# Peptides against a protein of PDB entry 5JNO, part 38

Target 1, 112 residues: chain A of PDB entry 5JNO
Amino acid sequence: MVAKFQPPPEYQLTAAELKQIVDQSLSGGDLACRLLVQLFPELFSDVDFSRGCSACGFAAKRKLESLHLQLIRNYVEVYYPSVKDTAVWQAECLPQLNDFFSRFWAQREMED

## One batch from the design tools (peptide; aimed at target 1 Q20 P41)

Design b1_p27_7_s1 (made by RFdiffusion4, then SolubleMPNN; from b1_p27_7, 21 letters changed)
Fold by OpenDDE base, seed 5:
Structure b1_p27_7_s1 (fold): chain B 112 residues (1-112), chain A 27 residues (1-27)
Amino acid sequence: as target 1 above (112 residues)
Amino acid sequence: MRDVVAEIEAIREAFAAARAAREAALA
């Protein structure tokens, strides 16, 4: 049997916090993007570029990792249980997440 | 191209405002 996914403490949302984000969301995909912004602000900053391996940090910062996506999906499922179906998750949420994140870095690249 | 930076800031502000309102209601 597969163990239930449990987010790390730093990424744990209370029911009230999650509801707050849901109330501001227009869809499951929009909710996913809002969760991305709130849970992982480090993905939208340049702070790590000067700390460790610049090349590794730079490359890692511009990609959504499986753990990020799994955590977001776990929260989205609470209010949109249909995303438990992988096909629905891949059709409704993943494209919006990837587009949103890609557009951010595309804009940053244009401003540099 | 959509200003996604501004969109992110708006998302953060909306969340912060709602949190402040919730906390104020509990105080």
Scores: peptide ipSAE 0.514, ipTM 0.886, DockQ to the pose 0.837
OpenDDE base, seeds 1, 2, 3, 4: peptide ipSAE 0.513, 0.513, 0.512, 0.511; ipTM 0.885, 0.885, 0.884, 0.884

Design b1_p27_7_s2 (made by RFdiffusion4, then SolubleMPNN; from b1_p27_7, 17 letters changed)
Fold by OpenDDE base, seed 3:
Order: C-alpha cells, then structure tokens, then sequence
Structure b1_p27_7_s2 (fold): chain B 112 residues (1-112), chain A 27 residues (1-27)
C-alpha cells in the first residue's frame, strides 16, 4: 500500500491555480521554473538580508533541496506525465530549474 | 543577458492579479 504524497499546506495548489500556471508555461521545464517561483518565494529573498540574518538559513536559500524538487515534479507530472520517467525529468526539467536558479543568483551577485 | 529578477517579479504579479480576480468572482 503506497500512500499518496500530500504537499504541506503552504505548498498546496488548487487545480485552478495549477491550471493558471500551466497556461502561462511554454513547456514542462518552464512550468517547473514557474512553480519554483510561486511555491518557494523564500528562495528568492534579498541576498543582503539573508546574509545578515543568522536565523533565516542563508546557505539553504541558495540551493534547491530534494523536497523542493519533489514538490515541483509532483505538480509538473499532472500536465506532463512523461516526467514520471526520471530520465525525462533529469533531461527536461532539472537542467532548466538549476539554470534558472543559478542565473538568479548570478544576477544578484552582479548587482552587489 | 536576461533579467531573471524582473521575470520573477512579472510572474508573481501576474499570478497575484489572477488570484485577486478569482477571489472577486467567488464572492
């Protein structure tokens, strides 16, 4: 018996919300990036603020954790079931997520 | 060079506007 994964309440999207994000997305990879933005705004907080806060987890905010990726993948699978295949997920979504997140931090660092 | 920060802001704002509209329609 396998239990269905249930996102934490703060990361729960309604069908309508997910549909809206999907409608704005160009691909599964793009959808993943948009989900990253919507679900985890804390990952995009101000660098200077994060650096100066001992309790906010500055280092953690600069990386995508397994839980983040799993939640995103779960939502992406609803409209792009092919990402259930790990190879597809790793080829189509993960690189785009990492690139998007990396570019964000690169831009923030250049603006310092 | 892409302005990712601006892109993120636009994504957030568009979604926020949509949510506000949905809340209005639900009333």
Amino acid sequence: as target 1 above (112 residues)
Amino acid sequence: ERDVIAEIREIREAFARWREEQERLAE
Scores: peptide ipSAE 0.635, ipTM 0.924, DockQ to the pose 0.818
OpenDDE base, seeds 1, 2, 4, 5: peptide ipSAE 0.634, 0.631, 0.634, 0.635; ipTM 0.924, 0.922, 0.924, 0.924

Design b1_p27_7_s3 (made by RFdiffusion4, then SolubleMPNN; from b1_p27_7, 21 letters changed)
Fold by OpenDDE base, seed 4:
Structure b1_p27_7_s3 (fold): chain B 112 residues (1-112), chain A 27 residues (1-27)
Amino acid sequence: as target 1 above (112 residues)
Amino acid sequence: MRDVVAEIEAIRAAFAAWQAARAAAAA
């Protein structure tokens, strides 16, 4: 029996919030990217800001970790049940997430 | 090259506008 995945409180969306994000999305892959932006603003934080704070010990992460992907997939699955299939998730959502995230940091690297 | 930063800002703004509208309606 698979235990029900329960997001941490800081990553819990209400039904209304999730519905709104879905309504603003053009596809399952687009929904995944919007969830990435809304749930994990820290992944888009400026590296210079983090590096300048020696006391906080925070370092910006330039990779999508398993927890991030699991949370996003969990929410996408609500409105796109087909992503329960790993092959569908890897074909429809994961490439768009990786492309979106990679392009962001590529752009920031060019501007720096 | 597509401006990903602008895209992120647009995504965030669209959601924030919805939240503001709901807050105003509840007030």
Scores: peptide ipSAE 0.612, ipTM 0.916, DockQ to the pose 0.838
OpenDDE base, seeds 1, 2, 3, 5: peptide ipSAE 0.609, 0.611, 0.607, 0.612; ipTM 0.915, 0.916, 0.915, 0.916

Design b1_p27_7_s4 (made by RFdiffusion4, then SolubleMPNN; from b1_p27_7, 20 letters changed)
Fold by OpenDDE base, seed 4:
Structure b1_p27_7_s4 (fold): chain B 112 residues (1-112), chain A 27 residues (1-27)
Amino acid sequence: as target 1 above (112 residues)
Amino acid sequence: ERDVIAEIERIRAEFAAAQAKRAEEAA
């Protein structure tokens, strides 16, 4: 038996919170981006963030890691089961996430 | 050109507004 994936406590959403985000989403890809914003505000700031030590000065890299993508995908699957198919995930959600995140940092670089 | 920063701010505002509404309804 494969253990069901359980998100870290800091990245858990209630059913009501998830439904709220879904209701505000236009598509699976849009939902993914909204989840990115709500779950991982640290990825959109220059503030030092470390899971193990907030004082160590570890700067979060400007990249989406496997954990981020996995968590987002798991939540998206609740309302868009088709993303269980890797091909669908890679076609509908992953490109939008990468584009959204990349464009954010590109804009930040221009404003700095 | 798409203003992603503004979009993020909008997303956060929409979430906060809906969350506040739910909280009010639960009170």
Scores: peptide ipSAE 0.641, ipTM 0.919, DockQ to the pose 0.876
OpenDDE base, seeds 1, 2, 3, 5: peptide ipSAE 0.641, 0.640, 0.639, 0.641; ipTM 0.919, 0.918, 0.918, 0.919

Design b1_p27_8 (made by RFdiffusion4)
Pose (drawn by RFdiffusion4):
Structure b1_p27_8 (pose): chain A 97 residues (1-46, 62-112), chain P 27 residues (1-27)
Amino acid sequence: MVAKFQPPPEYQLTAAELKQIVDQSLSGGDLACRLLVQLFPELFSDRKLESLHLQLIRNYVEVYYPSVKDTAVWQAECLPQLNDFFSRFWAQREMED
Amino acid sequence: SYPWDTRGFAAYNAELWEQRAALEAQR
């Protein structure tokens, strides 16, 4: 309806790059976590799992799991897994010391 | 269940970062 949306260049993946991540993904939630690692490594260094970031991941996930267009599927499968992955990563880091 | 519920989060996390490093090397 309104405009062409494209992510910033630093977050743009090629179709080939996206296909490769998908090929290694066990599920839509796993794909979402792998995409979080690939697209946003700055989120893991010294939370900001904020809405624009999550929507970008969702947009990529939907290319191969179109049922994720249903917000209930996104909330039931991918979103809890992303938040738990992120929480676990940071707790692991907190505990190193 | 999530992958880290069986294999452990540390192993799963390492796998993701290795995959990312391999993909970055292809660029």

Design b1_p27_8_s1 (made by RFdiffusion4, then SolubleMPNN; from b1_p27_8, 13 letters changed)
Fold by OpenDDE base, seed 4:
Structure b1_p27_8_s1 (fold): chain B 112 residues (1-112), chain A 27 residues (1-27)
Amino acid sequence: as target 1 above (112 residues)
Amino acid sequence: MLPWETVGFEAYLQSLFELREELEAKR
């Protein structure tokens, strides 16, 4: 028998929490970005930024990994089942996630 | 297979969906 898997408590949203984020979202892509911020605040931490390369801004901890994206996609699918289609996910969510993440750190780099 | 692609996690998400629908229906 395979044990049931649940995400770590830090990444486990209740229905109410997810609904709140959805209510604030304008689209599936927007929802994805909001989930990124809510689920993985460590990707936006000053600690990780400061530990990165000051010259290039590269930090191993400041990177969107496949695991992050997969978990976000799973939650997005609850309200936007169309993102189960990889083409939809790649067209509607991934570009917005990448742009949001990149713009965030670009702004932080300018403030440094 | 990623851990959150398991049947267990899918069941968890389904539970969240059902709970959401139930709450919305009561409003």
Scores: peptide ipSAE 0.313, ipTM 0.761, DockQ to the pose 0.030
OpenDDE base, seeds 1, 2, 3, 5: peptide ipSAE 0.296, 0.305, 0.253, 0.300; ipTM 0.760, 0.756, 0.730, 0.756; seeds 2, 3, 5 fail the geometry check

Design b1_p27_8_s2 (made by RFdiffusion4, then SolubleMPNN; from b1_p27_8, 12 letters changed)
Fold by OpenDDE base, seed 5:
Structure b1_p27_8_s2 (fold): chain B 112 residues (1-112), chain A 27 residues (1-27)
Amino acid sequence: as target 1 above (112 residues)
Amino acid sequence: MLPWETLGFEAYFQQLLDLRAELEAQR
């Protein structure tokens, strides 16, 4: 059984927005990273952007949560159906997301 | 190959920020 995930209103993209992101993407992993920045800018700042989110209810921090990953995966699946396979998701997208996120904060910590 | 291996991470990240800003301006 595959559970359907409905994103909170704050994390919903229109078809046109998603298409623009996809058109700029080189791969599923690249798309995933672009979606990460698009949907969760609070993960790249010390500012709490989640205060205004009544739907998600959790505080953003310097960590990728299951909600972040699930939401990104759902959008990636629209144009890369193969990531519905967990093995493909874990091989093609998830490592790039983790590397991207880790590299960002590693560089920011060096600047401080 | 990772997206930023050819562009550099800083340049790649800036592209992502630019795209976000563009989409946000369209809302």
Scores: peptide ipSAE 0.714, ipTM 0.957, DockQ to the pose 0.878
OpenDDE base, seeds 1, 2, 3, 4: peptide ipSAE 0.712, 0.710, 0.712, 0.714; ipTM 0.957, 0.957, 0.957, 0.957

Design b1_p27_8_s3 (made by RFdiffusion4, then SolubleMPNN; from b1_p27_8, 13 letters changed)
Fold by OpenDDE base, seed 5:
Structure b1_p27_8_s3 (fold): chain B 112 residues (1-112), chain A 27 residues (1-27)
Amino acid sequence: as target 1 above (112 residues)
Amino acid sequence: MLPWDTIGFDAYFQSLLEFKEELEAKR
């Protein structure tokens, strides 16, 4: 049996907060990228994040890890149920997430 | 179809950066 995934309190969005992001999104992949920014601002910071998640102890790094991706996917599924299919998730959302995150840090490295 | 297939990747990337800045201003 598959247990329902529940996000830590730090990454819990209300229905209103999620809807606000959805209303600004053009697609499932775009929603994923906006959720990345909304949920994990620490991934875009140069400051070392030692506190991590207070609930799970997860330490934020300058990379997209399984917890980040799972949380984003869970929220995207609310409005784009098709991403429950792994093939759809890998084709429509993961490339956009990786491209955005990679380009962000590539650009920041050039500014240094 | 990807969002940047119509507007270009640079424009789409900038839109995401703007979204980030807006969120930072609200925190």
Scores: peptide ipSAE 0.568, ipTM 0.913, DockQ to the pose 0.426
OpenDDE base, seeds 1, 2, 3, 4: peptide ipSAE 0.565, 0.563, 0.563, 0.565; ipTM 0.913, 0.912, 0.911, 0.913

Design b1_p27_8_s4 (made by RFdiffusion4, then SolubleMPNN; from b1_p27_8, 14 letters changed)
Fold by OpenDDE base, seed 2:
Structure b1_p27_8_s4 (fold): chain B 112 residues (1-112), chain A 27 residues (1-27)
Amino acid sequence: as target 1 above (112 residues)
Amino acid sequence: MLPWETAGFEAVFQQYLAQREQLEAQR
């Protein structure tokens, strides 16, 4: 019996928190993007901001990693069980995540 | 102010949401 995937404690949302996000979401794809913002704000950290932290030495990656996507998918499927189908995930959620993320950084590059 | 708290981030996010709303309304 495969144990249910559990996110790290820092990425654990309560039912109330998740419901609040869902109530504002228009679709599974929209929910995915909202979860991206809520769970991983560090992915939107600018290079200049990261450089300013001399103590941590951590450079934020401008990439949606498999772990990020998996965590988001796990929450989305709670209210949109259809995303358990990979085809649905790839059609409804993954393109929106990538599009939103790319749009954000595209704008940032123009401002630099 | 952190990048995700800036007006720029909010503008992109809201604009994206508005676009998605329009697309979903057409379905």
Scores: peptide ipSAE 0.440, ipTM 0.838, DockQ to the pose 0.120
OpenDDE base, seeds 1, 3, 4, 5: peptide ipSAE 0.423, 0.404, 0.423, 0.436; ipTM 0.818, 0.819, 0.824, 0.839

## One batch from the design tools (peptide; aimed at target 1 V37 R103 F104 E111)

Design b1_p28_1 (made by RFdiffusion4)
Amino acid sequence: DAELDEARAKALATLAEMNAEAAAAAAA
Pose (drawn by RFdiffusion4):
Order: C-alpha cells, then structure tokens, then sequence
Structure b1_p28_1 (pose): chain A 97 residues (1-46, 62-112), chain P 28 residues (1-28)
C-alpha cells in the first residue's frame, strides 16, 4: 500500500545468503536465531532485541515460513525461541566469571 | 571486526548447545 521498505545495507542479505542460512536451519525458530546472529552480532558484545530488529528477522523468516505472517505463529514458535536464545547467551556470558 | 566475530562465534556455540539438548530430549 504505502512504500518500499528495505533494511539498511549492513542488514541486507542476498537471496543466496538467505537460502544458505535456511538450508542449515532446523526450524523456523532456529532460522530466526541464526538470523539474529548473522544480522546483529553487535547485540552480543559489550535487551536491545527491540521491535525493528525482531521485525527484520521476521521478514526474512517469512520468505521460507510464510505461516509466520500469522502473528500467533510468530509468537508461538519464533519469538520465544529468539528471546530464550538471547537470554541463554547472556546468562552463559554472565557465568563465565 | 574481530570482537564482533568472537561474539558471533560464542552466539553460534550457544545455539549449537541448545539444538544438541533439544535433539537429546527428543531421542529420550
């Protein structure tokens, strides 16, 4: 309806790059976690799983799991897995020391 | 760049651990 949305260049993936991540993904949630690592490594260094970031991941995930266009599917499968992956990463880091 | 690559490797290791635990739980 309104405009063409494109992510910033640093978060743009080629179709080939997206296909490769998908090929390694076990599920929509796993894909979502792999995309979080590929797209936003700055989120893992010294939370900001904020809405724009999550929507970008969702947009990529929907290319191969179109049922994720249903917000209930996103909330049931991908979103808990992303938040638990992120929580676990940071707790693991906290515990190193 | 190197710091972010290290952070990325740590994040991937966390994901690998989660996937291995999920596969072990499904086998049990």
Amino acid sequence: MVAKFQPPPEYQLTAAELKQIVDQSLSGGDLACRLLVQLFPELFSDRKLESLHLQLIRNYVEVYYPSVKDTAVWQAECLPQLNDFFSRFWAQREMED
Amino acid sequence: DAELDEARAKALATLAEMNAEXXXXXXX

Design b1_p28_1_s1 (made by RFdiffusion4, then SolubleMPNN; from b1_p28_1, 11 letters changed)
Fold by OpenDDE base, seed 1:
Structure b1_p28_1_s1 (fold): chain B 112 residues (1-112), chain A 28 residues (1-28)
Amino acid sequence: as target 1 above (112 residues)
Amino acid sequence: SAELEAARQRALEVLDEMQAEAAAEAAR
């Protein structure tokens, strides 16, 4: 039997924690962005993240990797089951994640 | 980490700005 994807312990949210984030979210795309911030604050920091997860491997600097996106999608699916459809995920969530992440670093580059 | 928390807060500010712009566009 095929095992369901499970997040590493470092990125496991309780039902209460997830609901808190959902209550602050206006849409599935907004939820995805808030999850990105909650789960991976190191992607928004200039500080080197040396705490590697043995199960996750090396994370590229300032880049959204497939593992990040998969983990976020798994949580979004809890409240927005429609994102199980790849077309919906690519239309509603993925563009907002990319726009948000790019906007953040573009803004930081202008401040430096 | 205080530095990570600061980064999180900055990220949320950017997200709020993005949502505000989206809301303004939807109102037109």
Scores: peptide ipSAE 0.673, ipTM 0.934, DockQ to the pose 0.917
OpenDDE base, seeds 2, 3, 4, 5: peptide ipSAE 0.672, 0.671, 0.670, 0.672; ipTM 0.934, 0.933, 0.933, 0.934

Design b1_p28_1_s2 (made by RFdiffusion4, then SolubleMPNN; from b1_p28_1, 8 letters changed)
Fold by OpenDDE base, seed 3:
Structure b1_p28_1_s2 (fold): chain B 112 residues (1-112), chain A 28 residues (1-28)
Amino acid sequence: as target 1 above (112 residues)
Amino acid sequence: AEELERARARALAVLDEMQAEAAAAAAA
């Protein structure tokens, strides 16, 4: 038996919340993108959370990091078990995540 | 809070556009 992954409490979705996102999703890749928005809205924010706060000191990174991707993948696997295969994850989900994220910020740069 | 919700809305709008384009391309 393999140990089950337990996401950090701040990124724990209820079954109902996850199902709601799944119901809105067109595919595993689309689900991944919607999970990205739901779990990490700060990645899409123009707000500098460290502004005026000497204690914060951190700047939000406009980058998809390994932790983000792993958490998303864990939820996607619930409804799309095939993404447990790395080849499937890299073919179906990662390209869409990267394209979505890049498109978002490219569009924002154009609007500014 | 409010800023994050606005960010979510903008992100989802972009995602919907992207998916619509993908669907159109698949139909072509």
Scores: peptide ipSAE 0.674, ipTM 0.933, DockQ to the pose 0.871
OpenDDE base, seeds 1, 2, 4, 5: peptide ipSAE 0.672, 0.672, 0.672, 0.673; ipTM 0.933, 0.932, 0.932, 0.933

Design b1_p28_1_s3 (made by RFdiffusion4, then SolubleMPNN; from b1_p28_1, 11 letters changed)
Fold by OpenDDE base, seed 3:
Structure b1_p28_1_s3 (fold): chain B 112 residues (1-112), chain A 28 residues (1-28)
Amino acid sequence: as target 1 above (112 residues)
Amino acid sequence: SEELARARARAQAVLDEMLAERAAAALA
């Protein structure tokens, strides 16, 4: 049996939680973005989460790091196994994640 | 925390708008 990735407790979703997010999603890219919001709200905050939480393993603020993307991809693969193909992941999910993340902070910039 | 909850809510709102636009574009 192939070993399955187990995320840290801070980023562990129950089957029910994941199913709920999936039910709201129309595509792998959609699911990826929804997972980004649910798993890493600190990336959308002006507060330095890394300073306030010793459990936070991320130092970069307002950036999508490889570990964020890997964790998201692992969940997406459960319902969209095609994203195991890197080409599919890069074509269907990464552009949406980047567009969403950039859009969010672009809007925040205008509000300041 | 309250700040993280607010951040999540704001992010979700932006995402909902983006996804709505994509859905509309796909149907056009």
Scores: peptide ipSAE 0.682, ipTM 0.937, DockQ to the pose 0.879
OpenDDE base, seeds 1, 2, 4, 5: peptide ipSAE 0.681, 0.681, 0.680, 0.681; ipTM 0.937, 0.937, 0.936, 0.937

Design b1_p28_1_s4 (made by RFdiffusion4, then SolubleMPNN; from b1_p28_1, 10 letters changed)
Fold by OpenDDE base, seed 4:
Structure b1_p28_1_s4 (fold): chain B 112 residues (1-112), chain A 28 residues (1-28)
Amino acid sequence: as target 1 above (112 residues)
Amino acid sequence: SAALEAARARALAVLEEMEAERAAAALA
């Protein structure tokens, strides 16, 4: 039995906040992408930023890590329970997340 | 911060572009 994942306070969305994002989303995969932007804007910034520790000076990396994906999946499951199935998550959400994230930075590279 | 909000705005613009592309592809 795995303990229920509890996000840190800075990543805890209210029901109203989540509902707003859902209302703007076209699918489960799209919802995942919108959650990515909402929860982790630092992943889209050129500015070094540390969310978890302001004192250590650790800079956020431009990559989607397991913790990011786990948190996003937990919220997506609320409105798209089918993503509890790992195969569905990998087919419907992960590709869209990766495509979105990759396109974003690919475009940024072209602008340089 | 202003920098993060700007980043968020840029990210959303890219996402909305992709959303439009997917919608168009579904109709093709």
Scores: peptide ipSAE 0.678, ipTM 0.936, DockQ to the pose 0.920
OpenDDE base, seeds 1, 2, 3, 5: peptide ipSAE 0.676, 0.677, 0.678, 0.677; ipTM 0.936, 0.936, 0.936, 0.936

Design b1_p28_2 (made by RFdiffusion4)
Pose (drawn by RFdiffusion4):
Structure b1_p28_2 (pose): chain A 97 residues (1-46, 62-112), chain P 28 residues (1-28)
Amino acid sequence: MVAKFQPPPEYQLTAAELKQIVDQSLSGGDLACRLLVQLFPELFSDRKLESLHLQLIRNYVEVYYPSVKDTAVWQAECLPQLNDFFSRFWAQREMED
Amino acid sequence: AAAEAEAAMEELIEQAKEAAEAYEESLH
């Protein structure tokens, strides 16, 4: 309806790059976590799993798991897994010391 | 099956740590 949306260049993946991540993904939720690591490594250094970031991941995930267009599928599968992956990463870091 | 899922999660977290380190190195 309204406009062409494109992510910033630093978050743009080629179709080839996206296909490769998918090929290694076990599920839609795993794909979502792998995309979080590839697209946003700055989120893991010294939370900001904020809406624009999550929507970008969802947009990529939907290319191969179109049922994720249903918000209930996104919330049931991918979103909990992303938050738990992120929480676990940071707790593991907190515990190193 | 639970052990395989746990191993896969740990492997993914190691990749996230490596990506964070590569990001920090690119800023130097």

Design b1_p28_2_s1 (made by RFdiffusion4, then SolubleMPNN; from b1_p28_2, 15 letters changed)
Fold by OpenDDE base, seed 1:
Structure b1_p28_2_s1 (fold): chain B 112 residues (1-112), chain A 28 residues (1-28)
Amino acid sequence: as target 1 above (112 residues)
Amino acid sequence: MEEERRRREEELLEEARAAAEEYEASLL
């Protein structure tokens, strides 16, 4: 028996909040990217928290981790149940998430 | 169609930048 995933309180969206994001979205992949921005603004920040802590690792912040992806997928599933299929998730959402995230950082690096 | 997609992507990138700035401001 697999326990139901519960997001941390800081990443909990109300039905109304989620619906608003969905209304702005054109697809499951688009919804995934919008959720990424809304839920995890820290992933787009260049703040180094490794100051004074050799174990923190600044570079780790610029990667989408399994927890982030799992949480996003859970919300996307509410309106796009097909992403429960891993093949659909990997074809329709993951590439868009990775591309969007990569494009963001690529643009930031080009601006400097 | 492609122009609209591109526009929306740029808007979302801008939102991400703004979100990052707001997050950083919250840390100060």
Scores: peptide ipSAE 0.669, ipTM 0.938, DockQ to the pose 0.922
OpenDDE base, seeds 2, 3, 4, 5: peptide ipSAE 0.668, 0.667, 0.668, 0.668; ipTM 0.938, 0.938, 0.938, 0.938; seed 5 fails the geometry check

Design b1_p28_2_s2 (made by RFdiffusion4, then SolubleMPNN; from b1_p28_2, 9 letters changed)
Fold by OpenDDE base, seed 3:
Structure b1_p28_2_s2 (fold): chain B 112 residues (1-112), chain A 28 residues (1-28)
Amino acid sequence: as target 1 above (112 residues)
Amino acid sequence: SAAEAERRLEELLEEARAAAEAYEESLE
């Protein structure tokens, strides 16, 4: 037996919430991007918690970490079980996530 | 089409911007 993945409480979506996001999505990759926005809005913010204190602050980085990707993938799998295949995940979802995230920050940099 | 994909991406980017603003407001 393998235990089912359970996300941390702060990142747990109800079935209704997930369905709403899915209904707005056109593909697994699109769903992944929407989940990124909904679950991790802090990744799109310029807030620096380390400002003014190098000893006590936490520096947020503009990157997608393994935990972010794993949580997103687990939700995507509910409606797109094909992403359980790593090759499919890497071909259909990861490129879209990375492109979306990169474009976001590229645009923000141009506005500065 | 490529045009439709770009429009979809722009919508996502706008959603991300709005989400970031909402997050920042929640910290105040």
Scores: peptide ipSAE 0.657, ipTM 0.937, DockQ to the pose 0.915
OpenDDE base, seeds 1, 2, 4, 5: peptide ipSAE 0.656, 0.654, 0.656, 0.654; ipTM 0.937, 0.936, 0.937, 0.936

Design b1_p28_2_s3 (made by RFdiffusion4, then SolubleMPNN; from b1_p28_2, 11 letters changed)
Fold by OpenDDE base, seed 4:
Structure b1_p28_2_s3 (fold): chain B 112 residues (1-112), chain A 28 residues (1-28)
Amino acid sequence: as target 1 above (112 residues)
Amino acid sequence: SAAEQEEREERLLEEARAAAEAYEESLE
């Protein structure tokens, strides 16, 4: 048996919370973007930890990492099981996630 | 329609901005 992926506690959504997001979504790709916003607000922040502690040398990352994508995919699969197919995930969800995230930061750079 | 889709995307971008601000405030 394949072990079920278990999100960290801070990224665990209840069935009701997930349903609320799904009810606002029109597609798997749309759902993926909404999950990105709800699960990882820190990815949209300008906060630089190094500003508070110069010794830490932390650099803020403005990129989607494999863990973020895997978590989102697992939730999307609940209502859109077709994304279990990697080809479907790459065609329907990944481009929308990347475009949305890129568009966000492009707009932020212009507004600052 | 394409116009409706663009409007939805813009609203989601606004939600992302709000989420980021809320996150930043939580760190203060």
Scores: peptide ipSAE 0.664, ipTM 0.937, DockQ to the pose 0.961
OpenDDE base, seeds 1, 2, 3, 5: peptide ipSAE 0.663, 0.662, 0.661, 0.662; ipTM 0.937, 0.937, 0.937, 0.936

Design b1_p28_2_s4 (made by RFdiffusion4, then SolubleMPNN; from b1_p28_2, 13 letters changed)
Fold by OpenDDE base, seed 2:
Structure b1_p28_2_s4 (fold): chain B 112 residues (1-112), chain A 28 residues (1-28)
Amino acid sequence: as target 1 above (112 residues)
Amino acid sequence: SAAAAEERQRRLLEEARAAAEAYERSLL
């Protein structure tokens, strides 16, 4: 049988935690953005930039990786099963995730 | 200081939470 996708322990949400977020969400896309912040607070920190090499200027790039998106999709799917359809995921959730994330950092760059 | 850095990170996360809340409303 195909193994059920299991998130790493650090990204595990209880049913109660997920329900709390869902109760405040207006759509699958809204839920996805809320889950992004809840599951991956490290993507909304300056840690990667502060750890950069002083000599070469290297800093970790802030990006939404496949694992982030997969985890979010799996949780969204629980309450919005239509996102099992990739076309729905790509129309309702993925653009909002990318837009929200990019706008957040664009605003921070304007302030710095 | 380390304490100041942690406070900045906390505030940034709170801003992210607020931004996520406001984002969907901005699309309506």
Scores: peptide ipSAE 0.608, ipTM 0.911, DockQ to the pose 0.103
OpenDDE base, seeds 1, 3, 4, 5: peptide ipSAE 0.607, 0.607, 0.609, 0.608; ipTM 0.911, 0.912, 0.912, 0.911; seed 4 fails the geometry check

Design b1_p28_3 (made by RFdiffusion4)
Pose (drawn by RFdiffusion4):
Structure b1_p28_3 (pose): chain A 97 residues (1-46, 62-112), chain P 28 residues (1-28)
Amino acid sequence: MVAKFQPPPEYQLTAAELKQIVDQSLSGGDLACRLLVQLFPELFSDRKLESLHLQLIRNYVEVYYPSVKDTAVWQAECLPQLNDFFSRFWAQREMED
Amino acid sequence: MKLTHDDPAELQAALDDFVDTYGHEVAS
């Protein structure tokens, strides 16, 4: 309806790059976690799993798991897995010391 | 498993390993 949305260049993936991540993904949730690592490594260094970031991941995930267009599917499968992945990463880091 | 790295390549490799491990646990 309104405009063409494109992510910033640093978060743009080629179709080939997206296909490769998907090929390694076990599920929509796993794909979402792999995309979080690939797209936003700055989120893992010294939370900001904020809405724009999550929507970008969802947009990529929907290319191959179109049922994720349903917000209930996103909330049931991908979103808990992303938050638990992120929580676990940071707790693991907290515990190193 | 170490997850704290200042070097971006080392951090990326540790994240890839971590997400593999996590993904296989969730799929189980």

